Peptides against a protein of PDB entry 5VVV. Designs and how they scored, part 120

Target 1, 276 residues: chain A of PDB entry 5VVV
Amino acid sequence: FLCGVVEGFYGRPWVMEQRKELFRRLQKWELNTYLYAPKDDYKHRMFWREMYSVEEAEQLMTLISAAREYEIEFIYAISPGLDITFSNPKEVSTLKRKLDQVSQFGCRSFALLFDDIDHNMCAADKEVFSSFAHAQVSITNEIYQYLGEPETFLFCPTEYCGTFCYPNVSQSPYLRTVGEKLLPGIEVLWTGPKVVSKEIPVESIEEVSKIIKRAPVIWDNIHANDYDQKRLFLGPYKGRSTELIPRLKGVLTNPNCEFEANYVAIHTLATWYKSN
Target 2, 276 residues: chain A of PDB entry 5VVV as posed
Amino acid sequence: FLCGVVEGFYGRPWVMEQRKELFRRLQKWELNTYLYAPKDDYKHRMFWREMYSVEEAEQLMTLISAAREYEIEFIYAISPGLDITFSNPKEVSTLKRKLDQVSQFGCRSFALLFDNIDHNMCAADKEVFSSFAHAQVSITNEIYQYLGEPETFLFCPTEYCGTFCYPNVSQSPYLRTVGEKLLPGIEVLWTGPKVVSKEIPVESIEEVSKIIKRAPVIWDNIHANDYDQKRLFLGPYKGRSTELIPRLKGVLTNPNCEFEANYVAIHTLATWYKSN

## One batch from the design tools (peptide; made by RFdiffusion4, then SolubleMPNN)

Design b2_p19_4_s3 (from b2_p19_4, 11 letters changed)
Fold by OpenDDE base, seed 2:
Structure b2_p19_4_s3 (fold): chain B 276 residues (1-276), chain A 19 residues (1-19)
Amino acid sequence: as target 1 above (276 residues)
Amino acid sequence: DLNEIAIKFLKEKLKEELA
C-alpha cells in the first residue's frame, strides 16, 4: 500500500530542504511514499525533453538518497502530454533517455502523467492510434518494459476523476482502453468523483476499479489549494471511509502549496491509514 | 460540473502566471 504525499500542485515547487523535512515526517508517521510531480518544475512538464544539468543532477541525486535514508519510496513523475507526438520514435527515445538519466540518480520508481491536457491527438498520431487512450497506453507500456518493469510504475489518466469521464466512469471508452491495454503491473492514479472530492464513496472506487481492472492509487486533492491562493486547507483528512483501504493500492495526498500548512493534513492521513 | 471546469482552468492559469 502506497501512502504519503504527491508534490503535484501548480505553483512554486518545494525547496530541497522542505522535501527532506517531508521525508523525515513521513518516516516518523509510518508513511512510505513521495511522488515528485511539481507542475511548474520546467523539466518535469513544459521542457520534459531537457536533460538535467550537472547541478540539477547533484540536487536530485541528493534528494533521492535522502528519501532512501528515511525509507521513503521516491517516485519520479514526468508529464510529457502537453506536446509529445506519441507516434514519433524520436519522442519515445527522448523520453527513454530522460528516464535513464533519472535512473542513474538512483531512482527505481516512476510515473507517467497525462493529467490536465487536451483530449485531441495531432494528425500524425491519429494515423497510428485508434484513440488518445491507445496512444498513451502504447508509450506507457513501452517505457515500463524499457525500464525493466520496475516494482512501482504509475500512470495518471487524462480522465483522472469522475467529472472528467465521458460519458461517465463506467461507460468511458478511454478508461476501458486503459483497463484492457495497460500492462497489469502498472498502477493507475485516480482522484475520486471530482478534482477536489469532499467525499470518496466506496461505491465510486468499486466502479472505477471495475473499468480499469485494478485497485487505483488515489491522488487526493482534499487539501490542494493551488486553484485558490487565498485559501489554506488546514482541516483533517476526512470524507474517506477506512473501508477504502483494502480496495486501494494507495493514497497520495496533494496538499497545500505552502509546505508549513500541511502538518495536520499529512498527520491525519497517517492516522487514517493506521486505523484499519 | 462548472466548479470542476473552473478549478481546471484556474490551475492552468496559475501555470501560465508562473511560467
Scores: peptide ipSAE 0.072, ipTM 0.764, DockQ to the pose 0.280
Fold by OpenDDE base, seed 4:
Order: C-alpha cells, then structure tokens, then sequence
Structure b2_p19_4_s3 (fold): chain B 276 residues (1-276), chain A 19 residues (1-19)
C-alpha cells in the first residue's frame, strides 16, 4: 500500500529542504511514499525532454538519497503528454534517456503522467494508434518494460476522475483500453469522482477498479489549493472511509502548495491509514 | 460541475502562464 504525498500541484515547487523535512515527517508518521510530480518543474513537464544539469542531478541524487535514508519510496514522475509524439521512436528514446538519467540518480520507482492534457492526437499518432489511450498505454508499457519492470510504476490517465470520463467511468472507452492493455504491474492514479473529491465513495472505487482491472492509487486533491491561492485547506483528511484501504493500492495526498500548511493534512492521512 | 471546469481551466491557465 503506497501512502504518502504527491508533490503534484501547480505553483512554486517545494525546496529540497522542505522535501527532506517531508520525508522525515512521512517516516515519523509511518507513511512510505513520495511522488515527485511538481507541475512547474520545467524538466518534469514543459521541457520533459531536457536532461538534468550537473547541479540539478546533484540535487535530485541528494533528494533520492534522503528519501532512502528515511525509508521513503521516491517515485519520479514525468509528464510528457503536452507535446510528445507517441508514434515517434525518437520521442520514446528521449523519454527513455531521461528516465535512464533519473535511474542513475538512484531512483527505482517511476510514473508517467498524462493528466491535464488534451485528448487529441497528432496526425502521425492517429495513423499508428487507434486511440489516445492506446498511444499512452503503448509508450507506458514500453517504458515500464525498458526500465526492467520496476516494483512501483504509476500511470496517470487523462481521464483521472469520474467527471473527466466520457461518457462516464464504467463506459469510458479510454479507461477500458487502459484496463485491458496497460500491463498489470503498472498502477493507475485516480482522484475520485472529481478532480477535488470531497468524498470518495467505496462504490466509486469499485466502479473504476472494474474498468481499469486493478485497485487504483488515489491522487488525493482534498487539500490541494493550487486552484485557489486565497485558500488553505487546513482540515483533516476526511470523506474517505477506511473501507477504501483494502480496495486501493495506495493514497498519495496532493496537499497545499504552502509546505507548512500540510501538517494536519498529512498527519491525519497517516491516522486514517493506520486505522485500518 | 462548474468548479471542476474552473479547476481544469485554472490548471490549464496555470500551464499557459508557466510556458
């Protein structure tokens, strides 16, 4: 069970010292996972093709080493979906090289994120892939296999919540393709019925689990505030029955952008997790 | 849900402002 934090918000990423403090807190609270997915990291998303500089590499190596020191699984995410051509072998090779670099930093767990992108494929991809889901699954499977089938590999679908599913969760051709074609060792991220789910009903998890043919990892935006900079979500982790725990592969909270605002959010997630 | 559309739009806008 993956339980911890995803740094997945838009806005100023946490500094390395905050991330190290996070790992200490995660360990103390018996949480086990950090997903590195800061949307504003240029080399994570906008410039995903760009290799890390020597300085950036040293920072990431240090961060990954710190995660290991605190027994926190460091998952490196990349979001190539803004401009990747899935059918282009050079793009696939570029993605491989980027993940090879991160592997050299000591990272062993990875995520491919296709959240917050358009459902449109370019003409070249339309000639090769029957759907956007097929394109995403193809590259994801290839990367997963290329990396030697790491123990933890996550996929974030473009339809990552109920409201993004067309026509709905249970009938989504996209999620059906993901469920059928994504290799079983790859985990699927899900935010619940909504992007920001006030509640995540058990039945909603059963529904998505059926179509994706696996228990999802919740990317939980309950405390996310990147969409409203005037608000801090200081309340407890709530609206999630503990009955979800046996039906999930994990929960990663995507909390407030303001690092210090997240004590209650993360601590109460830990309490929730331990209550099972 | 207008809030979800707004959140998506805000996320998209935030992407554009960072580009």
Amino acid sequence: as target 1 above (276 residues)
Amino acid sequence: DLNEIAIKFLKEKLKEELA
Scores: peptide ipSAE 0.065, ipTM 0.742, DockQ to the pose 0.348
Fold by OpenDDE base, seed 5:
Structure b2_p19_4_s3 (fold): chain B 276 residues (1-276), chain A 19 residues (1-19)
Amino acid sequence: as target 1 above (276 residues)
Amino acid sequence: DLNEIAIKFLKEKLKEELA
């Protein structure tokens, strides 16, 4: 069971010292996972093709080593979906080279994110793939196999919540393709019925699990505040029955952008997790 | 515009939170 934090918000990423402090807290609270997915890390999303510099490499190596020191699984995410051409073998090779570099930093767990992108393909991809889901699954499977089928590999679908499913969760051709064609060792991220789910009913998890043919990992936006800089979410982790735990592969909270605001959010997630 | 895409999805998050 993956339980911890995803740094998945828009806005200024946390600094390395904050991330190290996070790992210390995660260990103390018996949480086990950190997903590196800061939207405004340029080389994560907007410039995903660009290799890390020597200086950036040293920082990431140090960060990954710190995660290991605190027994936190460091998952490196990349979000190529803004401008990747799935059918172009050069793009696939570029993605492979980027993940090879991160592997050299000592990273062993990875994620491919296709969240917050338009649900369409370019003309070249339409000639090769039957659907957007087929294109995403193809590259994800290829990358997963290329990396030697790492123990933890995550996929974030474009339809990552109930409200983004067309026509709905149980009838989504996109999610059906993901469920049927995504290799079984790849985990699927999900935010619940909504992008920001006040509640995640058990029935909603059963529904999505059926179509994706696996238990999801919750990307939980309950404490996310990147969409409203005037608000801080300081309340407890709530609206999730502990009955979800045996039906999930994990929960990763995407909390407030302000690192210092997240004590209650993360601590109460840990309490929730240990209460099962 | 890559920023416009981000803003679109942030607005959806805000809309859901306010509903």
Scores: peptide ipSAE 0.379, ipTM 0.888, DockQ to the pose 0.073
Fold by OpenDDE base, seed 1:
Structure b2_p19_4_s3 (fold): chain B 276 residues (1-276), chain A 19 residues (1-19)
Amino acid sequence: as target 1 above (276 residues)
Amino acid sequence: DLNEIAIKFLKEKLKEELA
């Protein structure tokens, strides 16, 4: 069971010292996972093709080593979906080289994110792939196999919540393709019925699990505040029954942008996890 | 940032209550 934090918000990323302090807190609270997915890291999303510089590499190596020191699984995410051509072998090779670089930093766990992108494929991809889901699954499976089938590999679908599913969760052709074609060892991220789900009913998890043919990892935006910088979500982790725990592969909270605002959010997530 | 100061204060108070 993956339980911890995803740094997945828009806005100023956490500094390396905050991330190291996060690992100390995660270990103390018996949480086990950190997903690196800051939207405003240029080499994570907008410039995903660009290799890390020597200085950036040293920082990431230090961060990954710190995660290992505190027995926290460090998952590196990349979001190539803004402008990747899935059918172009050069694009696939560029993605492989980027993840090879991160593997050399000591990273062993990875994520491919296709959230917050247009549903339209380019003309070249439409000639090769039957749908957007087929294109995404093809590259994800290829990368997963290329990396030697890592123990932890995550996929974020473009339809990552109930409100984004067309026509709905149980009848989505996109999610059906993901469930049928994505390799069994790859986990699927999900935010619940909404992007920001006040509640995640057990029945909603059973519904999505059926179509994706696996238990999801929850990307939980309950404490996310990047959409309203005038608000701080200081309340406890709530609206999630403990009956969800045996029906999930994990829970990663995407919390407030302000690092110190998250003490209650993360601590109460840990209490929730241990209550089972 | 006044919010960051307030949050740090609240965090310390919460640590005291949980210890």
Scores: peptide ipSAE 0.031, ipTM 0.649, DockQ to the pose 0.022

Design b2_p19_4_s4 (from b2_p19_4, 12 letters changed)
Fold by OpenDDE base, seed 2:
Formats: C-alpha cells, structure tokens, sequence
Structure b2_p19_4_s4 (fold): chain B 276 residues (1-276), chain A 19 residues (1-19)
C-alpha cells in the first residue's frame, strides 16, 4: 500500500530542504511514499525533453539518497503530454534517455502523467493510434518494459476523476482502453468523483476499479490549494471511509503549496491509514 | 472546485503558448 505525499501542484515547487523535512515526517508517521510531480518544474513538464544539468543531477541524487535514508519510496514522475508526439520514435527515445538519466541518480520507481492535457491527438498520432488512450498506453507499456518492469510504475490518466470521464466512469472508452491494454503491473492514479473530492465513496472506487481492472492509487486533492492562493486547507483528512483501504493500492495526498500548512493534512492521513 | 482547477490549467497552457 502506497501512502504519502504527491508534490503535484501548480506553483512554486518545494525546496530540497522542505522535501527532506517531508521525508523525516513521513517516516515518523509510518508513511512510505513521495511522488515527485511538481507541475512548474520545467524539466518535469514544459521542457520534459531536457536532460538535467550537472548541478540539477547532484541535487536530485542527493534528494533520492535522502528518501532512501528515511525509507521513503521516491517515485519520479514526468509529464510529457503537453507536446509529445506518441508515434514519433525519436520522442520515445528522448523519454527513454531522460528516464535513464534519472535511473542513474538511483531512482527505481517512476510515473508517467497525462493529467491536465488536451484530449486531442496530433495528425501524425491519429494515423497510428485508434485513440488517445491507445497512444498513451502504448508509450507507457513501452517505457515500463524498457525500464525492466520496475516494482512501482504509475500512470495518471487524462480522465483522472469522475467529472473528466466521457460520458461517465463506467462507460468511458478511454478508461476501458486503459484497463484492457495497460500492462497489469502498472498502477493507475485516480482522484475520485471530482478534481477536488469532498468525499470518495466506496461505490465510486468499485466503479472505477472495475473499468481499469485494478485497484487505483488515489491522487487526493482534498488539501490542494493551488487553484485558490487565498485559501489554505488546514482541516483533517476526512470524507474517506477506512473501508477504502482494502480496495486501493494507495493514497497520495497533493496538499497545500505552502509546505508549512500541511502538518495536519499529512498527520491525519497517517492516522486514517493506521486505523485499520 | 473543478472549475477553479480547470481555469488554472488553462492559464498554464496560455502561458506556454506565449513563451
């Protein structure tokens, strides 16, 4: 069971010292996972093709080593979906080289994220793939296999919550393709009924699990505030029955952008997880 | 809510188009 934090918000990423402090807290609270997915990290999303410099490499190596020191699984995410051409073998090769570099930093767990992108493929991809889901699954499977089928590999769908599913969760051709064609060793991220879900009912998890043919990892935006910089979400982790735990592969909270605001959010997630 | 996040996403996309 993956339980911890995803740094997945828009806005200024956390500094290395904040991330190290996070790892200390996660270990102390018996949480086990950190997903590196800061939207405004240039080489994560907008410039995903760009290799890390020597200085950036040193920082990432140090961060990954720190995660290991605190027994936190460090998952490196990349979000190539803004401008990748899925059918172009050069793009696939570029993605492979980028993840090879990160593997050399000591990273062993990875994620491909296709959240917050357009649902339309370019003309070249439309000639090769039957749908956007087929294109995403193809590259994800290829990368997963190329990396030697790592123990933890995550996929974030474009339809990552109920409100983004067309026409709905149970009837989504996109999610059906993901469920049927994504290799079984790849985990699927899910956010619940909404982008910010006040509640995640058990029935809603059963519904999505059926179509994706696996238990999801929750990307939980309950404490996310990147959409409203005037608000801080300081309340406890709530609106999730503990009956969800046996039906999930994990829960990763995407909390407030302000690192210092997240004590209650993360601590109460840990309490929730240990209540079984 | 979903609309606020969607607006932010669109704002980021617009920023990328202007760069």
Amino acid sequence: as target 1 above (276 residues)
Amino acid sequence: DDNEIAIKFLAERRKEELA
Scores: peptide ipSAE 0.043, ipTM 0.748, DockQ to the pose 0.355
Fold by OpenDDE base, seed 5:
Structure b2_p19_4_s4 (fold): chain B 276 residues (1-276), chain A 19 residues (1-19)
Amino acid sequence: as target 1 above (276 residues)
Amino acid sequence: DDNEIAIKFLAERRKEELA
């Protein structure tokens, strides 16, 4: 069971010292996972093709080493979906080289994120792939196999919540393709019925699990505030029955952008997780 | 809720305006 934090918000990424402090807190609270997915990290999303500089490499190596020191699984995410051409072998090779570089930093767990992108394929990809889901699954499977089938590999679908599913969760051709064709060792991220789910009913998890043919990892935006910088979500982790725990592969909270605001959010997630 | 797509998309657009 993956339980911890995803740094997945829009806004200023946390500094390395904040991330190290996070790892210390996660260990103390018996949480085990950190997903590196800061939307405003240029080389994570907008410039995903660019290799890390020597200085950036040193920072990431230090961060990954710190995660290991605190027995936190460091998952490196990349979001190539803004402008990748899935059918272009050069793009696939570029993605492989980027993940090779991160592997050299000591990273062993990875994620491919296709959240917050246009559902339309380019003309070249339409000639090769039957659907957007087929394109995403193809590259994800290829990368997963290329990396030697790492123990933890995550996929974030473009339809990552109930409200984004067309026509709905149970009938989504996109999610059906993901469920049927995504290799079974790859985990699927999900935010619940909504992007920010006030509640995640058990029935909603059963529904999505059926179509994706696996238990999801919850990317939980309950405490996310990147959409409203005037708000801080300081309340407890709530609206999730502990009956969800045996039906999930994990829960990663995407909390407030302000690192200092997240004590209650993360601590109460830990309490929830231990109450099962 | 049309607002949720709008919120993340607005978060992206607000970043383009702040860049």
Scores: peptide ipSAE 0.050, ipTM 0.748, DockQ to the pose 0.225
Fold by OpenDDE base, seed 3:
Structure b2_p19_4_s4 (fold): chain B 276 residues (1-276), chain A 19 residues (1-19)
Amino acid sequence: as target 1 above (276 residues)
Amino acid sequence: DDNEIAIKFLAERRKEELA
């Protein structure tokens, strides 16, 4: 069971010292996972093709080593979906080289994120792939296999919540393709019925699990505030029954952008997880 | 609640508009 934090917000990424402090807190609270997915990290999303510099490499190696020291699984995410051409072998090879570099830093767990992107494929991709889901699954499976089928590999679908599913969760052709074609060793991220789910009912997890043919990892935006600068949710982790735990592969909270605001968010997640 | 769906998509559009 993956339990911890996803740094998955829009806004200024946390600094390396904050991330190291996070790992210490995660260990102390008996959490086990950190997903590196900061939307405004240039080489994560907008410039995903760009290799890390020597200085950036040193920082990431140090960060990954720190995660290991605190027994936190470091999952490196990349979000190529803004401008990748799925059918272009050069794009696939560029993605492979980027993840090879991160593997050399000591990273063993990875994620491909296709959240918050347009559903339209380019003309070249439309000639090769039957649908957007087929394109995403193809590259994800190829990368997963290329990396030697790492123990932890995550996929974030474009339809990552109930409200993004067309026409709905159970009838989504996109999620059906993901469920049928995504290799079984790849985990699927899900935010619940909404992007920010006030509640995640057990029935809603049963519904999505059926179509994706696996238990999801919850990307939990309950404490996210990147979408509303007036929002500071300092309340406990709530609206998630502990009955979800046996029906999930994990829970990763995507908390407030302000690092110091997240004590309650992370601590109450840990309490929730240990109360099962 | 159309607003929550709109917000992440809008956060992206805001960044596309700020780039």
Scores: peptide ipSAE 0.051, ipTM 0.734, DockQ to the pose 0.306
Fold by OpenDDE base, seed 4:
Structure b2_p19_4_s4 (fold): chain B 276 residues (1-276), chain A 19 residues (1-19)
Amino acid sequence: as target 1 above (276 residues)
Amino acid sequence: DDNEIAIKFLAERRKEELA
């Protein structure tokens, strides 16, 4: 069971010292996972093709080493979906090289994120892939296998919540393709019925699990505030029955952008997790 | 600023769901 934090917000990424402090807190609270997915990290999303500099590499190596020190699984995410051409072998090779670099930093767990992108494929991809889901699954499977089938590999679908599913969760051709074609060792991220789910009913997890043919990892935006800079979500982790725990592969909270605001969010997630 | 656009895009999507 993956339980911890995803740094998955838009806005100023956390500094390395904050991330290290996070790892310390995660360990203390018996959480086990950090997903590195800061949307405004240039080399994570906008410039995903760019290799890390020597300085950036040293920082990431240090961060990954710190995660290991605190027995936190460091999952490196990349979001190539803004401009990747899935059918282009050069793009695939570029992605491989980027993940190879991160592997050299000591990272062993990875995520491919296709959240917050358009559903449209370019003309070249349309010639090769039957759908956007097929394109995403193809590259994800290839990367997963290329990396030697790491123990933890996450996929964030473009339809990552109920409201984004067309026509709905149970009938989504996209999610059906993901469920059928994504290799079984790859986990699927899900935010619940909504991007920001006030509640995540058990039935909603059963529904998505059926179509994706696996228990999802919740990317939980309950405390996310990147969409409203005037608000801090300081309340407890709530609206999630502990009955979800056996039906999930994990829960990663995407909390407030302000690192200091997240004590309650993360601590109460830990309490929730331990209550089962 | 591409970041501002992205934040707006998400903010809009998230606002639509919170409304």
Scores: peptide ipSAE 0.098, ipTM 0.782, DockQ to the pose 0.079; fails the geometry check

Design b2_p19_5_s1 (from b2_p19_5, 8 letters changed)
Fold by OpenDDE base, seed 4:
Structure b2_p19_5_s1 (fold): chain B 276 residues (1-276), chain A 19 residues (1-19)
Amino acid sequence: as target 1 above (276 residues)
Amino acid sequence: VDPEKFLLERAKKERERLK
């Protein structure tokens, strides 16, 4: 069971010292996972093709080493979906080289994220792939296999919540393709019925699990505030029955952008997790 | 504030910066 934090918000990424402090807190609270997915890290998303500099490499190596020190699984995410051409072997090779670099930093767990992108394929991809889901699954499977089938590999679908599913969760051709074609060792991220789900009913997890043919990892935006920087979400982790735990592969909270605001959010997630 | 609207607007802005 993956339980911890995803740094997955828009806005100023946390500094390395904050991330190290996070790892210490996660360990202390018996949480086990950090997903590196800061939207405004240019080399994560907008400039995903760009290799890390020597200085950036040193920072990431240090961060990954710190995660290991605190027995926190460091999952490196990349979000190539803004402008990748899935059918272009050069793009696939570029993605492989980027992940090779991160592997050299000591990272062993990875994620491919296709959240917050257009649902349209370019003309070249339309000639090769039957659908956007087929394109995403193809590259994801290839990368997963290329990396030697890491123990933890995550996929974030473009339809990552109920409201983004067309026509709905149970009938989504996109999610059906993901379920049928995504290799079984790859985990699927999900935010619940909505992007920010006030509640995640058990039935909603059963519904998505059926179509994706696996228990999802919750990317939980309950405490996310990037969409409203005038607000801080300081309340407890709530609206999730502990009955979800046996039906999930994990829960990763994407909390407030302000690192200092997240004590209650993360601590109460830990309490929730340990109460099962 | 609608989170979904925010995300869609951000994604649009990012795509526009990459054209």
Scores: peptide ipSAE 0.498, ipTM 0.932, DockQ to the pose 0.906
Fold by OpenDDE base, seed 1:
Structure b2_p19_5_s1 (fold): chain B 276 residues (1-276), chain A 19 residues (1-19)
Amino acid sequence: as target 1 above (276 residues)
Amino acid sequence: VDPEKFLLERAKKERERLK
């Protein structure tokens, strides 16, 4: 069971010292996972093709080593979906080289994210792939196999919540393709009925699990505040029954952008997890 | 504030910047 934090918000990423402090807190609270997915880290998303510099590499190596020291699984995410051409072997090779670099930093767990992108493929991809889901699954499976089938590999679908599913969760051709064609060792991220789910009913997890043919990992936006910079979400982790735990592969909370605001959010997630 | 609207607008701005 993956339990911890995803740094997945828009806005200023956390600094390396904040991330190290996070690992210390995660260990203390018996949480086990950190997902590196800061939207405004340019080499994660907007400039995903660009290799890390020597200085950036040293920082990431130090961060990954710190995660290992605190027994936190460091998952490196990349979000190529803004402008990748799935059918172009050069693009696939570029993605492989980027993940090879991160592997050399000591990273062993990875995520490929297709959240918050256009559903329209380019003309070249439309000639090769039957749908956007087929294109995403193809590259995800290829990358997963290329990396030697790492123990933890995550996929974030473009339809990552109930409100983004067309026509709905149980009838989505996109999620059906993901469920049928995504290799079984790849985990699927999900935010619940909405992007920010006030509640995640057990029945809603049973519904999505059926179509994706696996238990999801919750990307939980309950404490996310990137969409409203005038608000801080300081309340407890709530609206999730502990009956979800045996029906999930994990829960990763995407909390407030302000690192200092997240004590209650993360601590109460830990309490929730241990109460099962 | 609608979180879904915010995310869609951010994604649009990112795509426009990459053009």
Scores: peptide ipSAE 0.480, ipTM 0.928, DockQ to the pose 0.912
Fold by OpenDDE base, seed 5:
Structure b2_p19_5_s1 (fold): chain B 276 residues (1-276), chain A 19 residues (1-19)
Amino acid sequence: as target 1 above (276 residues)
Amino acid sequence: VDPEKFLLERAKKERERLK
């Protein structure tokens, strides 16, 4: 069971010292996972093709080593979906080289994210792939296999919550393709009925699990404030029955942008997890 | 504030910057 934090918000990424402090807290609270997915890290998303510099490599190596020191699984995410051409072998090879570099930093767990992108494929991709889901699954499977089928590999669908599913969760052709064609060793991220789910009912997890043919990992936006930085979400982790735990592969909270605001959010997630 | 609207607007701005 993956339990911890995803740094997945829009806004100023956390600094390396904050991330190291996070790992210390995660270990203390018996949590086990950190997903590196800061939207405004340019080499994660907007400039995903760009290799890390020597200085950036040293920082990431140090960060990954710190995660290992605190027994935290470091998952490196990349979000190529803004401008990747799925059918272009050069794009696929560029993605492989980028992930090879991160693997050389000592990273062993990875994620491909296709959240917050246009649903339209380019003309070249339409000639090769039957749908956007087929294109995403194809590259995800290829990358997963290329990396030697790592123990932890995550996929974030473009339809990552109930409100983004067309026509709905149970009838989504996109999610059906993901469920049928995504290799079984790849985990699927999900935010619940909404982007920010006040509650995640058990029935809603059963519904999505059926179509994707696996238990999801919750990307939990309950404490996310990037969409309204005038607010801080300081309340406890709530609206999730502990009956969800046996029905999930994990829970990763995407909390407030302000690192200092997240004590209650993360601590109460840990209490929730240990209460089962 | 609608989170979905925020995400759509951010995604649009990012795509525009990459053109």
Scores: peptide ipSAE 0.494, ipTM 0.932, DockQ to the pose 0.903
Fold by OpenDDE base, seed 3:
Structure b2_p19_5_s1 (fold): chain B 276 residues (1-276), chain A 19 residues (1-19)
Amino acid sequence: as target 1 above (276 residues)
Amino acid sequence: VDPEKFLLERAKKERERLK
């Protein structure tokens, strides 16, 4: 069971010292996972093709080593979906080289994210792939296999919540393709019925699990505040029955942008997790 | 128009509406 934090918000990324402090807290609270997915890290999303510099590499190596020191699984995410051409072997090779670099930093767990992108494929991709889901699954499976089938590999669908599913969760052709074609060793991220789900009913998890043919990892935006600069979410982790735990592969909270505001959010997630 | 800026604003507005 993956339980911890995803740094997945829009806004100023946390500094390395904040991330190390996070790892200390995660270990202390018996949580086990950190997903590196800061939207405003240019080499994560906008400039995903660009290799890390020597200086950036040293920082990431130090961060990954710190996660290991605190027994936290460091998952490196990349979000190529803004402008990747899925059918172009040069794009696939570029993605491979980027993940090879991160592997050399000592990273062993990875994620491919296709959240917050347009559903349209270019003409070249339409000639090769029958749908956007087929294109995403193809590259994800290829990368997963290329990396030697790491123990933890995550996929974030473009339809990552109930409100983004067309026509709905159980009838989504996109999610059906993901469920049928995504290799079984790859985990699927999900935010619940909404982008920010006030509640995640057990029935909603059973519904999505059926179509994706696996238990999801919750990307939980309950404490996310990147959408409202005037608000901090300082309340407890709530609206999730502990009956979800045996039906999930994990829960990763995407909390407030302000690192110092997240004590209650993360601590109460830990309490929730240990209460089962 | 910066595509990333457009997506960011869209994502923010969507989260606000779905809160």
Scores: peptide ipSAE 0.300, ipTM 0.830, DockQ to the pose 0.091

